# Ledger of designs, part 107: peptides against a protein of PDB entry 2AZE

Target 1, 148 residues: chain A of PDB entry 2AZE
Amino acid sequence: AQECQNLEVERQRRLERIKQKQSQLQELILQQIAFKNLVQRNRHAEQQASRPPPPNSVIHLPFIIVNTSKKTVIDCSISNDKFEYLFNFDNTFEIHDDIEVLKRMGMACGLESGSCSAEDLKMARSLVPKALEPYVTEMAQGTVGGVF
Target 2, 101 residues: chain B of PDB entry 2AZE
Amino acid sequence: GRLEGLTQDLRQLQESEQQLDHLMNICTTQLRLLSEDTDSQRLAYVTCQDLRSIADPAEQMVMVIKAPPETQLQAVDSSENFQISLKSKQGPIDVFLCPEE

## One batch from the design tools (peptide; made by RFdiffusion4, then SolubleMPNN)

Design b1_p18_4_s1 (from b1_p18_4, 11 letters changed)
Fold by OpenDDE base, seed 5:
Structure b1_p18_4_s1 (fold): chain B 148 residues (1-148), chain C 101 residues (1-101), chain A 18 residues (1-18)
Amino acid sequence: as target 1 above (148 residues)
Amino acid sequence: as target 2 above (101 residues)
Amino acid sequence: PKIYNFIVDKFRGTLVIS
């Protein structure tokens, strides 16, 4: 009886670890899709424009975005070597990482919400190695969570 | 019995975890390949128009932070304190505004 | 109070809410 109880505890521990890895894998897949899709979009856009955009008009990954009201007063302190920054705001602000920006742009094909159109799913599958396609399908269907 | 069933389950869970590890390795490899491809990195950018979809520069100030790997960012957003601190380990941090502002 | 922690790596800045 005690042995079975110990194994049940171990079973639950392993299940939780698997669940965590599933979440990590999903995020990695979304990153891969978003990055590759972004590259494709920009490649096509530059081909249509027949030239790259001005260098100061684009922001290369990685980056972080901070936004606040234009009325917000920001006090910035910078170290001499620019290794340290301190920003003080007099009002609330928002922070977004680059992946969040890409997701909101649709670069992850809506896969992050578990809802994809047929076209979005097709695109998503085309941007990952064949071995990952079944998992992409499961993400789109919202069926990720079981043990395989 | 119950013991045999649990033992079998644990073996199956180990196999499942190994499969996940394999898939994660594949995905990590793809991301690494992307980072090593010069043309891909050149094209891995967003525009000011893209950022407007997140925060309209007409109403919001948009600040961009470019920081080296291993940089730590701490943000406090409360009624009594609104602060962001950045500490880099590998190099200088660059902060700028969207050109369309 | 809302406290956010970011870890910037080679690919992105990872947001962790604590």
Scores: peptide ipSAE 0.135, ipTM 0.891, DockQ to the pose 0.367
Fold by OpenDDE base, seed 2:
Structure b1_p18_4_s1 (fold): chain B 148 residues (1-148), chain C 101 residues (1-101), chain A 18 residues (1-18)
Amino acid sequence: as target 1 above (148 residues)
Amino acid sequence: as target 2 above (101 residues)
Amino acid sequence: PKIYNFIVDKFRGTLVIS
């Protein structure tokens, strides 16, 4: 019936929206874990060293990185006010945002790939509010995707 | 019937979405708290050693770009053109190089 | 606007290039 057809369309629409939100939530959780883990790591490191690192030796978030072969020639044009940059490469390059860097550093505890040890999962759970712990567990198991 | 079943499904989906929204709100709140905490932001950094774990400067040149929020980044990576353009609206852009160990 | 052009590889090993 027409009414049923309309509701089926709406159902699919809502399912898709939920799926999108699930993806967004997972990313937010990964960011939260990564950030908190990074802060914790650095706090511990500074405590062990009894001093902060030299100012010019660290890069504060946010940032992006661009990497390319050492043989790549890069031409850079900068505006006077440094509001505009133009980089021309003679070969391919890669761009990574800070979140990706943190993930590759293991700051997200391997949760992004579902490759979590018991210790990794324990750490991940400890870095989120209690209400998010079940979701973290499901992410680690790769079982996220169902409807609540 | 089928109509009643679909209606029930939609109600359940609505409840599920509300629960999801709640979790997202919790998560975003936590992120905001981190961003507003001075001590956390002071400690929110990576080192060149960290960056080398991503791309070793012995083989790769590693450039770090710090730009204000909403900075426009355009990248072209093709056989004929390799280009990155940055346009900030809120402030200057800083570029750093990660040295080799 | 005035644009400054340089080759980035000349600044390899430096922390700040701009």
Scores: peptide ipSAE 0.026, ipTM 0.872, DockQ to the pose 0.039
Fold by OpenDDE base, seed 4:
Structure b1_p18_4_s1 (fold): chain B 148 residues (1-148), chain C 101 residues (1-101), chain A 18 residues (1-18)
Amino acid sequence: as target 1 above (148 residues)
Amino acid sequence: as target 2 above (101 residues)
Amino acid sequence: PKIYNFIVDKFRGTLVIS
C-alpha cells in the first residue's frame, strides 16, 4: 500500500515534468519555425528586389519592442555611457520580445494559436526536421499532451 | 496488481520523457545552427512595416530596444506607476522609434 | 533622451527580463 502511494506520487511528479517539457518543446519549435520562415522571407524579398533593404529600415534580432498609446507621456533617463535606461510612463505599456513579434507577423504560421490553414501547416512542417513533424501536427490540432 | 500497473505506467512515462528530450535536443541543435550561420543572422531582421502590422504607430508609439546579452529589464505596470528599467553590463543600449509613414 | 529611427547594429544575445 505504501509502495503504491509512493509510486503514485512519483507518477504525478513525472507527469508534471513532462507537461513542462512539452511546453518548452512547443516554444522551441515555434522559435525554429519563426526564425527560418523570417530568414526565408527576407531572402526571397532581397532576391526579388535584387538588393538588401535600406540600411536604416530594418531591425536585426534580437530585440524587444515597447508600445504604448501615442498620448502616453514618456520620460526617459539615460546614463552617460548608455548602460542604463529608465523610462517612466503616465499610462500602461506593452512589452513584446522578438519571438512574439515574429508570431504576430505570422512567421510561426499560426501554429502558436492553433489557427493554421493547411498551407500554413505545410509550411511549418517544411521548416523543421523530419523528427519534429509529428509534433508540429499535434500542435496544429491542439492535441499536444499525449504520450509518445 | 496495482503495484505492477503503476510500475508499468512509470516506465511508459520515462520513455515518453526520453522522446521529449530527444526532440528538444533536435530543436536546440537547429537553433544553434541558425545562430552560427552568418547568412541567416544577416537575414534575421524585421522592417518598420512589420512592426506597424503589430502595433500601428498611428495609434501606438512603438520603440525598439536593442541591448547586449544578459541585459536586465525590469518593468512595473500598475495603477500606481509605469516604469521600465534597463541595465546592461556588456555595452550600450540602443533605443529606436518606429516612424509613422 | 536620444531616440533614433531604425539604425542597424550588429547584436547577439538575449535580454534578461525579470
Scores: peptide ipSAE 0.024, ipTM 0.868, DockQ to the pose 0.056; fails the geometry check
Fold by OpenDDE base, seed 1:
Structure b1_p18_4_s1 (fold): chain B 148 residues (1-148), chain C 101 residues (1-101), chain A 18 residues (1-18)
Amino acid sequence: as target 1 above (148 residues)
Amino acid sequence: as target 2 above (101 residues)
Amino acid sequence: PKIYNFIVDKFRGTLVIS
């Protein structure tokens, strides 16, 4: 009985670890899709424009954005060397990393939210190595979580 | 029996995890390749229009932070305090505002 | 914008993407 109990504990441990890795893999896949899709979009746009955008008109990854109401008053203290910043707000703010921004831009093809159309899914699949395509399909179907 | 069943389950889970690890390695490799490709990095950008689609400056102020790796970001968002602190050890931090204040 | 101050010593202003 004790031996079985030990194995059951180990089983649960492994199941939890697998679950965590599945989540991590899904996030990595979304990042990959988002990045490649972004690059593809911009490449196409620049080709159409026959020139790159002005240097100060774009924000290269990585970045973080902070947004707050236009009514929010922000005080910013900056060190001389710009190594330290302190922002004080009089109201709530939001912070988003670049990956979240890309997702909201649709760069992950809606795969992250179950809003992946057939065309979106085709795009998503095309942006990952063949070995990952089945997993992308599972993500779109919501069938991730089974035993491999 | 129960013991044999559990033992078999553990073996299967091990194989499943190995497959997951393999897929993760493939994925991380792809991400690394992207980071090593100069053209990809050059094209890895968003525009102000993109940011407006996320948080329209007509309604929201959008501030962009570019900081070196390992920069410490501390945020406090409570009814009593609304604060963001940035501390870099590797270089200067750049902060930008999107147009349309 | 409702940024009261970007202060670097005597510097006052904002950095704007344009």
Scores: peptide ipSAE 0.026, ipTM 0.872, DockQ to the pose 0.035

Design b1_p18_4_s2 (from b1_p18_4, 11 letters changed)
Fold by OpenDDE base, seed 5:
Structure b1_p18_4_s2 (fold): chain B 148 residues (1-148), chain C 101 residues (1-101), chain A 18 residues (1-18)
Amino acid sequence: as target 1 above (148 residues)
Amino acid sequence: as target 2 above (101 residues)
Amino acid sequence: EKVYNFIVDKFRGTLVIS
């Protein structure tokens, strides 16, 4: 009985670890799709425009976005070497990382919500190696969660 | 019996985790390849128009932070304190506003 | 109260809300 109990504890530990890795893999897949899709979009756009956009009009990854009301007062202190920043706000703010921005732009093909159109799924599959396609399909169907 | 079943489950879980690790390695490899491709990195950008979908510059101030790897960000958003602290380990941090603001 | 932790790596930044 004790032996079985010990093995059950170990089983549960492994299941939880696998679940964590599944979550990590899903995020990695979304990142890959989003990055490649972004590059593809911009390549096409620049070809259509016959020139790249002005340097100061684009923001290269990686980055983080902070937004707040225009009425918010922000005090900023910067170290001499610019290694340290301190921002004090008099009101609430929002923070968004680059991946969140890409997801909201649709660069992850809606896969992040566990649903996407046939066209989106086709695009998503085309942006990953063949070995990852089945997992992308499972993500789109919301069937990720079982142990394979 | 139960013991045999659990033993078998553990073996199967080990195999499943190995498969999962393999897929993760494939994915990280792809991300690395992307980072090593100069043309891809040149094209890995968003525009101010894209940022409008996150926060409309007409109503919101949008601040962009470019920081090197290993930078730490600590933020507090409460009724008593609204603060963001940045500490870089590898280089200077750049902060700027979208030109279309 | 919202507390944010952000880690920047060679690919992107990762934001964790805690």
Scores: peptide ipSAE 0.074, ipTM 0.886, DockQ to the pose 0.353
Fold by OpenDDE base, seed 3:
Structure b1_p18_4_s2 (fold): chain B 148 residues (1-148), chain C 101 residues (1-101), chain A 18 residues (1-18)
Amino acid sequence: as target 1 above (148 residues)
Amino acid sequence: as target 2 above (101 residues)
Amino acid sequence: EKVYNFIVDKFRGTLVIS
């Protein structure tokens, strides 16, 4: 019947929305873990050194990283007020946001790829509220994705 | 019947979505707390050594972009066009290279 | 072809691929 057909369409719509939210939640969890882990690392390091690092030796979030071969020729045009930049490359480049950098640094404890050691998982769980711990466990096992 | 089954499924999906929303709210709250904490902001940094660990400057040029909020970045990476465009509305953009070891 | 849109907020950047 037409009524059942309408409900089927709505069902599919909701399933897709849930899938999207699951992905968003996982990313938010990874961001939280990465940020807290980074802050914790730096706090510990500064305590051990008994002083902050030199200002010009660190890069605060947010930032973007662009990397390319050292042989890549880059033409850069900059407005007088530095509000606009245009970069032209003669070869491929990569762009990474700060979250991706943190992940590659291991700040997300390998949770992003399900490559957590026992210690990594312990750290990850310790950096989230209790309500999120089960989800972190599922992420580590690669079992997230079901409808509950 | 089928109608009753579909109706029940939709209710269950609604409950699932509400649970997800709750967890997401917890996460966003935690992130907001971090962004509002001065000490956390001060400690939210990476070093040049960190960047070298993910992209070796001996082989790769590493460029760092610091931009104000609401800055737009558009990039094209194709076989014939390799371009990055930055446009800020709230202030100057800072670009610098990560030094080699 | 890869097209990137990057949104910078006060705390972090979000890279969106379109």
Scores: peptide ipSAE 0.085, ipTM 0.887, DockQ to the pose 0.315
Fold by OpenDDE base, seed 4:
Parts: structure tokens; C-alpha cells; sequence
Structure b1_p18_4_s2 (fold): chain B 148 residues (1-148), chain C 101 residues (1-101), chain A 18 residues (1-18)
């Protein structure tokens, strides 16, 4: 019947929206874990060194990085107020945001790939509120996508 | 019947979405708390060594871009054109190079 | 509009006007 068809369409719409929110939540969780883990790492490192690193040796979030071959020629034009930049490369480049950098550093405990070791999973769980722990577990198991 | 089943499914999906929203709110709150904690923000940094672990400057140069919020980034990476455009709305953009170790 | 080159120091390289 038409009524059932309408409800089926709505059902599919909601399923897709839920899927999108699941992805967003996963990213938020990864960000939280990565940030807290980074802070923890640096706090520990500074305590062990008994001093903070030189100010010009660190890059505070947020940032992005661009990497390219060191043979790549880069032309850069900048507005007088430094509000606008234009970079022209003669070869390919890569762009990474800070979250991606943190993930590659292991700050997200490998949770981003759903392939956590027992130790990584333990760390990940310890860096989120209790209410988020079950979801972290699901992410690690690759079972995210079910209906609550 | 079919109608009752679909109706039940929609109710369950609504509850599931509400739970997701709740979890997202919790997570967003945690991120906000981190952003408001000055000590956490002081410690929220990476080093050039960290970046070298991502892209080895022995073969790759690593350019760091510090851009204010609401900065627009446009990138073209094709055989015909390789370009990055940055436009900030809230302040100057800082760009620097991580040196090779 | 200005064109810049990189100058690398001990910890970082900075953009300078060419």
C-alpha cells in the first residue's frame, strides 16, 4: 500500500541520516582520544625533561601541513596583510590536517582503522567518558552501524 | 502486519538517533572542555620530529600552515595544475617550514 | 602581493620576501 511505501521511504531516509551521524560521532571520538592522548604524552614528556620544549620547536593545534618533494619548486604570493596566500607547485603535493597527523602518530590508538591492540583499546577507553566506552568498543570491533 | 512493523521500526530508529545525538553531545562537551582548559591547549602541540615521522624531510619538505578559524583552503592537484589558495577572514596566516634534521 | 622564499633556522623555516 501507499502508506507502507511512504513509511519505507522514511525508514530509508532515517537509516541514512543515522549512518551519517555515526560517522560524525566516530570522528568526534577519535578527535577526543587523539587530543587527550597528545596532551598526556606531552605532559609526561615535559615532566621527564623537567622543562617544556623551546617555543619555536612546537606547533600548536590547529594546523595543516603540506608536503611535497624537496625538489618541487614552490612559488608563493602573499597579500600585504597576510590574509591571502597562493602557492603554485610544479609537481604534486599532499595536504594533511592536524587530526590526520595525530592519527598517523598513533594518538588515536589505531581506533581509526578498527584494529586496536588490547593495550590500545584500553588506552582509548580510558580517554573517553564512561558513556562513550561501549561505542569505542564497537569501533574497535568494527561493529558500528547497528541500531541502538 | 507490514504497516505495524514499519511503524515500530521508525520508532526504534528515532530512539537510536536520539541516543546518537546524546553521545555526540557528550563528545562535543568533552572537546569544548579541552578547548577551554588552558593547560590542555598549552600541551596540544606536535613537534617537528612528529611531522618528520609523517613525511620524511630527507625526501619531502614539510610546510606548516597556521590559519585562523574560518580560513578557506582551495587546492588543485592535477597534471595540469598544482595550486593551494588560502583566504583568511579573521587574521593573518602563518606559514613556515620544518627543517630537515 | 609579495613573493616569498623559505629561510630555515634551527627549529623552523620562515617565509621571507624574495
Amino acid sequence: as target 1 above (148 residues)
Amino acid sequence: as target 2 above (101 residues)
Amino acid sequence: EKVYNFIVDKFRGTLVIS
Scores: peptide ipSAE 0.024, ipTM 0.872, DockQ to the pose 0.037
Fold by OpenDDE base, seed 2:
Structure b1_p18_4_s2 (fold): chain B 148 residues (1-148), chain C 101 residues (1-101), chain A 18 residues (1-18)
Amino acid sequence: as target 1 above (148 residues)
Amino acid sequence: as target 2 above (101 residues)
Amino acid sequence: EKVYNFIVDKFRGTLVIS
């Protein structure tokens, strides 16, 4: 009885750990797809234009985005060496990392929300190693969650 | 019995976790390869147009933060305090605004 | 009140909500 109880506790611990790893894997897959898709998009665009974009017109990864109303007053303090910044806002703001930006751009093919078209799913599958394709399919279908 | 069943379940969970770890290793390897490929990194960028599609500067001010690895960003968003603090350990931080169309 | 913590690595800034 006691041994069974101990094993049941361990079972729950392992299940939780697996669940966490599943979430991590899904995020990693989304990152991989988004990055590769972004690179592919830009490569194609530059080929079509026969030139790279102006250096000051692009933002290389990694980056963080902060957005707020244009009416928001922002006070900024910067250290002399630019190692430290302090921003004070008089209203709410939003923060987005580059992956979120890529997702909103559609670079993750809608896989993050399970809203993949057939073409999106095809693209997503093409951007991952074969071993990950089944997992991508499950993500698109929203069927990820079980233990395999 | 129940004990044997639980033991078997744990073994199966262990195997499942190992498979999961394997998939994660594959994925992280792919990401590392991307990070080490100079051509990919050269092409790993977004434009201001991309950012405008996410947050229109006509209505929203869009600030871009470029910071070195291990930079700490602390943000407080409450009714009484709206603050962002950045602290870099490895180099200077670059902050700029995305212009309107 | 929401407190956000970003950890910027070579890939991206990871958001952790605390």
Scores: peptide ipSAE 0.076, ipTM 0.885, DockQ to the pose 0.357

Design b1_p18_4_s3 (from b1_p18_4, 9 letters changed)
Fold by OpenDDE base, seed 4:
Structure b1_p18_4_s3 (fold): chain B 148 residues (1-148), chain C 101 residues (1-101), chain A 18 residues (1-18)
Amino acid sequence: as target 1 above (148 residues)
Amino acid sequence: as target 2 above (101 residues)
Amino acid sequence: AKTYNFIVDKFRGTLVLS
């Protein structure tokens, strides 16, 4: 009947919305873990060194990274006010945001790929509120995807 | 029946979404707390060594872009054209290179 | 050509396809 069809459409709409929110939540969790882990690492390092690193030796978030072969020729044009940049390369390049960099650094404890050791998982769990721990566990096991 | 089953499914999905919203709120709250913490802001950095570990300057040139919000980035990566264009609306863009190893 | 919006907050510079 038409009534059932309408409800089925609504059901599918809600399922898709939930799926999107699940993806968003996972990304938020990864960001939280990565940021907290980064801060913790740096705090410990500075304590061991008994001083902060030189200001010009660190890159504060947020940032974007562009990498290319060192053999790549780059032509750069910059406006006087630095509001506009134009880079021309003679070969391919890669662009990464800071979150991607943190993941590659292992700041997300391998949770992003489900490649967590027992120690990695322990660290990840310690960096989130208790309410999020079950979800972190599911992410590590690759069992996220169901409706709860 | 079919109608009864669908109605029950919708109620269950509503509860599930509410749980997700709650978890997301917890997560966003945590991120906001970090953002508002001065010490965390100060410690939210990577080093040149970090970047070398993931993109070795011995083989790769690493460029860092610091830009204000609403900056537009256009990238073309094809055999015919390799280009990055940056246009900001809210301030100057800072671009610098990481030193070699 | 791919166009991105650079979304910036205190912790992240995120590229979003537009």
Scores: peptide ipSAE 0.218, ipTM 0.898, DockQ to the pose 0.223
Fold by OpenDDE base, seed 5:
Structure b1_p18_4_s3 (fold): chain B 148 residues (1-148), chain C 101 residues (1-101), chain A 18 residues (1-18)
Amino acid sequence: as target 1 above (148 residues)
Amino acid sequence: as target 2 above (101 residues)
Amino acid sequence: AKTYNFIVDKFRGTLVLS
């Protein structure tokens, strides 16, 4: 009885660890898809334009975005070495990292929300190694971890 | 019995975790390869048009922050104060606006 | 207040809640 209880505790511990790793794997897959899709899009766009965009018109990863109303007053204090910044706003703001931006751009093919069309899923599968394709399919169906 | 079932479950969970580890290694390898590819590095960017699709500069001010690793960001967003603090440990921080703004 | 760590690799600037 006690042995069974101990094993049950261990079972729950392992299940939780697996759940965490599943979440991490899903994020890694989304990142891979988003980055490859972004690169592919830009490559095609530059080929069509027959030249790269002006250097000051693009933002290379990594980055963070902060947005607020144009009416928001912002006071900024910067250290001499630019190691420290302090921004004071008179109204609310939003912060987004580059991965979130890519997801909102559709670079992850809607896989992050399980909103993949057949075409989106096809694209997503094409951007990962063959060994990851089954997992991408499970993510699209929302069935990851269903065997547990 | 219950004991046999639990021991079998633990073995199966071990195998499942090993599979996950393997898949994660594949993903990490792919991301590393991308980061080492010169052409991919050059093409890993978004445009101001992309940012407009997320936060329209016609209505929103969009600030871009490029900071080195281990930079600390503290944000306060409440009715009493609105503040962002950045502290870098490895180098200078760059903050700018999209040219279309 | 929310405090984040800016986790950076070659492509990724991710905010991680501290």
Scores: peptide ipSAE 0.209, ipTM 0.898, DockQ to the pose 0.224
Fold by OpenDDE base, seed 2:
Structure b1_p18_4_s3 (fold): chain B 148 residues (1-148), chain C 101 residues (1-101), chain A 18 residues (1-18)
Amino acid sequence: as target 1 above (148 residues)
Amino acid sequence: as target 2 above (101 residues)
Amino acid sequence: AKTYNFIVDKFRGTLVLS
């Protein structure tokens, strides 16, 4: 009985670990898709324009975004070496990392929310190695981790 | 019995975890390859237009932060305090605004 | 208050809760 209990505890431990890894894998897949899709988009755009965009018109990854109402008053203090910043807002703000931005841009093909069209899913599958395609499909269907 | 069943379950979970590890390795390899590709690095950017599509500067001010690795960001967003603190250990932080147009 | 670590690689700046 005690041995069984110990194994049950271990089982739960493993299940939790697997769950964490599943989450990590899904995020990695989304990142891969988003990055590849972004690169592909920009490559195509530059080819169509026959030139790269002006240097000051683009923001290279990595970055984070802070947005707030245009009416928000922001007080900013910066250290001399620019190692430290302090922003004080008089109203709420939002913070987004670049991956979130890419997702909202549709670079992850809606896979992050399970809102993939047939075309989206096709694109997503095309941007991952064959071994990951089944997982992408499961993500789109919302069936990942069903066995756990 | 129950013991045998649990043992089998654990074995199956182990195999599942190994499969996940394998897939993760594949994925991380792909990301590494992208990061090492010069052309991909060059093309890994968004535009202000992209950002406007996420947060329209007509109504929202969009601030971009470029920070070195291991930069610490402390954010307080409450009715009483709205603050962001950035502290870098590896270099200067660049902050700029995305124009509306 | 939330404190984040800015995890940076070649492509992404990820905010991770500290």
Scores: peptide ipSAE 0.215, ipTM 0.898, DockQ to the pose 0.239
Fold by OpenDDE base, seed 3:
Structure b1_p18_4_s3 (fold): chain B 148 residues (1-148), chain C 101 residues (1-101), chain A 18 residues (1-18)
Amino acid sequence: as target 1 above (148 residues)
Amino acid sequence: as target 2 above (101 residues)
Amino acid sequence: AKTYNFIVDKFRGTLVLS
C-alpha cells in the first residue's frame, strides 16, 4: 500500500512535468515557425525588389517595443554611457518582445491561438521538420494535451 | 495488481517524456541553426510597416529598444506611477522611435 | 511593479519575469 502510494505520487509528478514540457515545446514550435516565416517573407520581398531594404528602415531581432498613446508625455533620462535609461510616462504603456510582435504579425500562422486556415496550416507544417508536423497539426486542432 | 499497473504507467510516462524531449531537441536544434546562419540573421528583421500593423503610429507612439543580453527591465504601470527602467551590464542600450509612414 | 530580465540570444529577445 505504501509502495503504491509512493508510485502514485511519482506518477503525478511525471504528469505535471510532461504538461510543462508540452507548453515549452509549443512555444518553441511557434518560435521556429515565426522566425522561419519571417525570414522567408523577407527573402521573397528582397528578391522582388531586387535589393535589400535601406539599413535604417528595418529593425533586426532581438528587440523590444514599447507603445503608448501619442498624447502620452514621456520623460527620458539616459546615463552618459547609455547603460541606464529611465522613462517616466504620464499614462499607461505596453511592452512587447519580438516574439509577441511576430505572432501579432501573423508569422506563427495563427497557430498560437488555434486559428489556422487550411493555408495557414499548410504553411506552418512546411516550416518544421517532419517529426514536428503531427504536433503542429494537434496544435491547430486544439487537441494537444494527451500523453503519447 | 495495482502495483503492477502503476509500474507500467510510470514506464509509459517515461517513454512519453523521452519522446517529448526528443521533439524539443529537434526544435531547439532548428532554432540554433537559424541563429547560426548568417543569411537568416540578415533577414531576421521587421519593418516600421510591420509595427504599424500591430500598433498604429497614427494613434500610438512606438519606441524600439535594442539591448544586450542580461539587460534588466523594470516596469511600473499603476495609477500613480508609469515608469520603465533599463540597466544593462554588457553594453549600451539603443532606443529609437518608429516613425509614421 | 514588475522586474524583467531581457534574455537575448543571436535570434530573439525575450522578457522573463525575475
Scores: peptide ipSAE 0.199, ipTM 0.896, DockQ to the pose 0.234

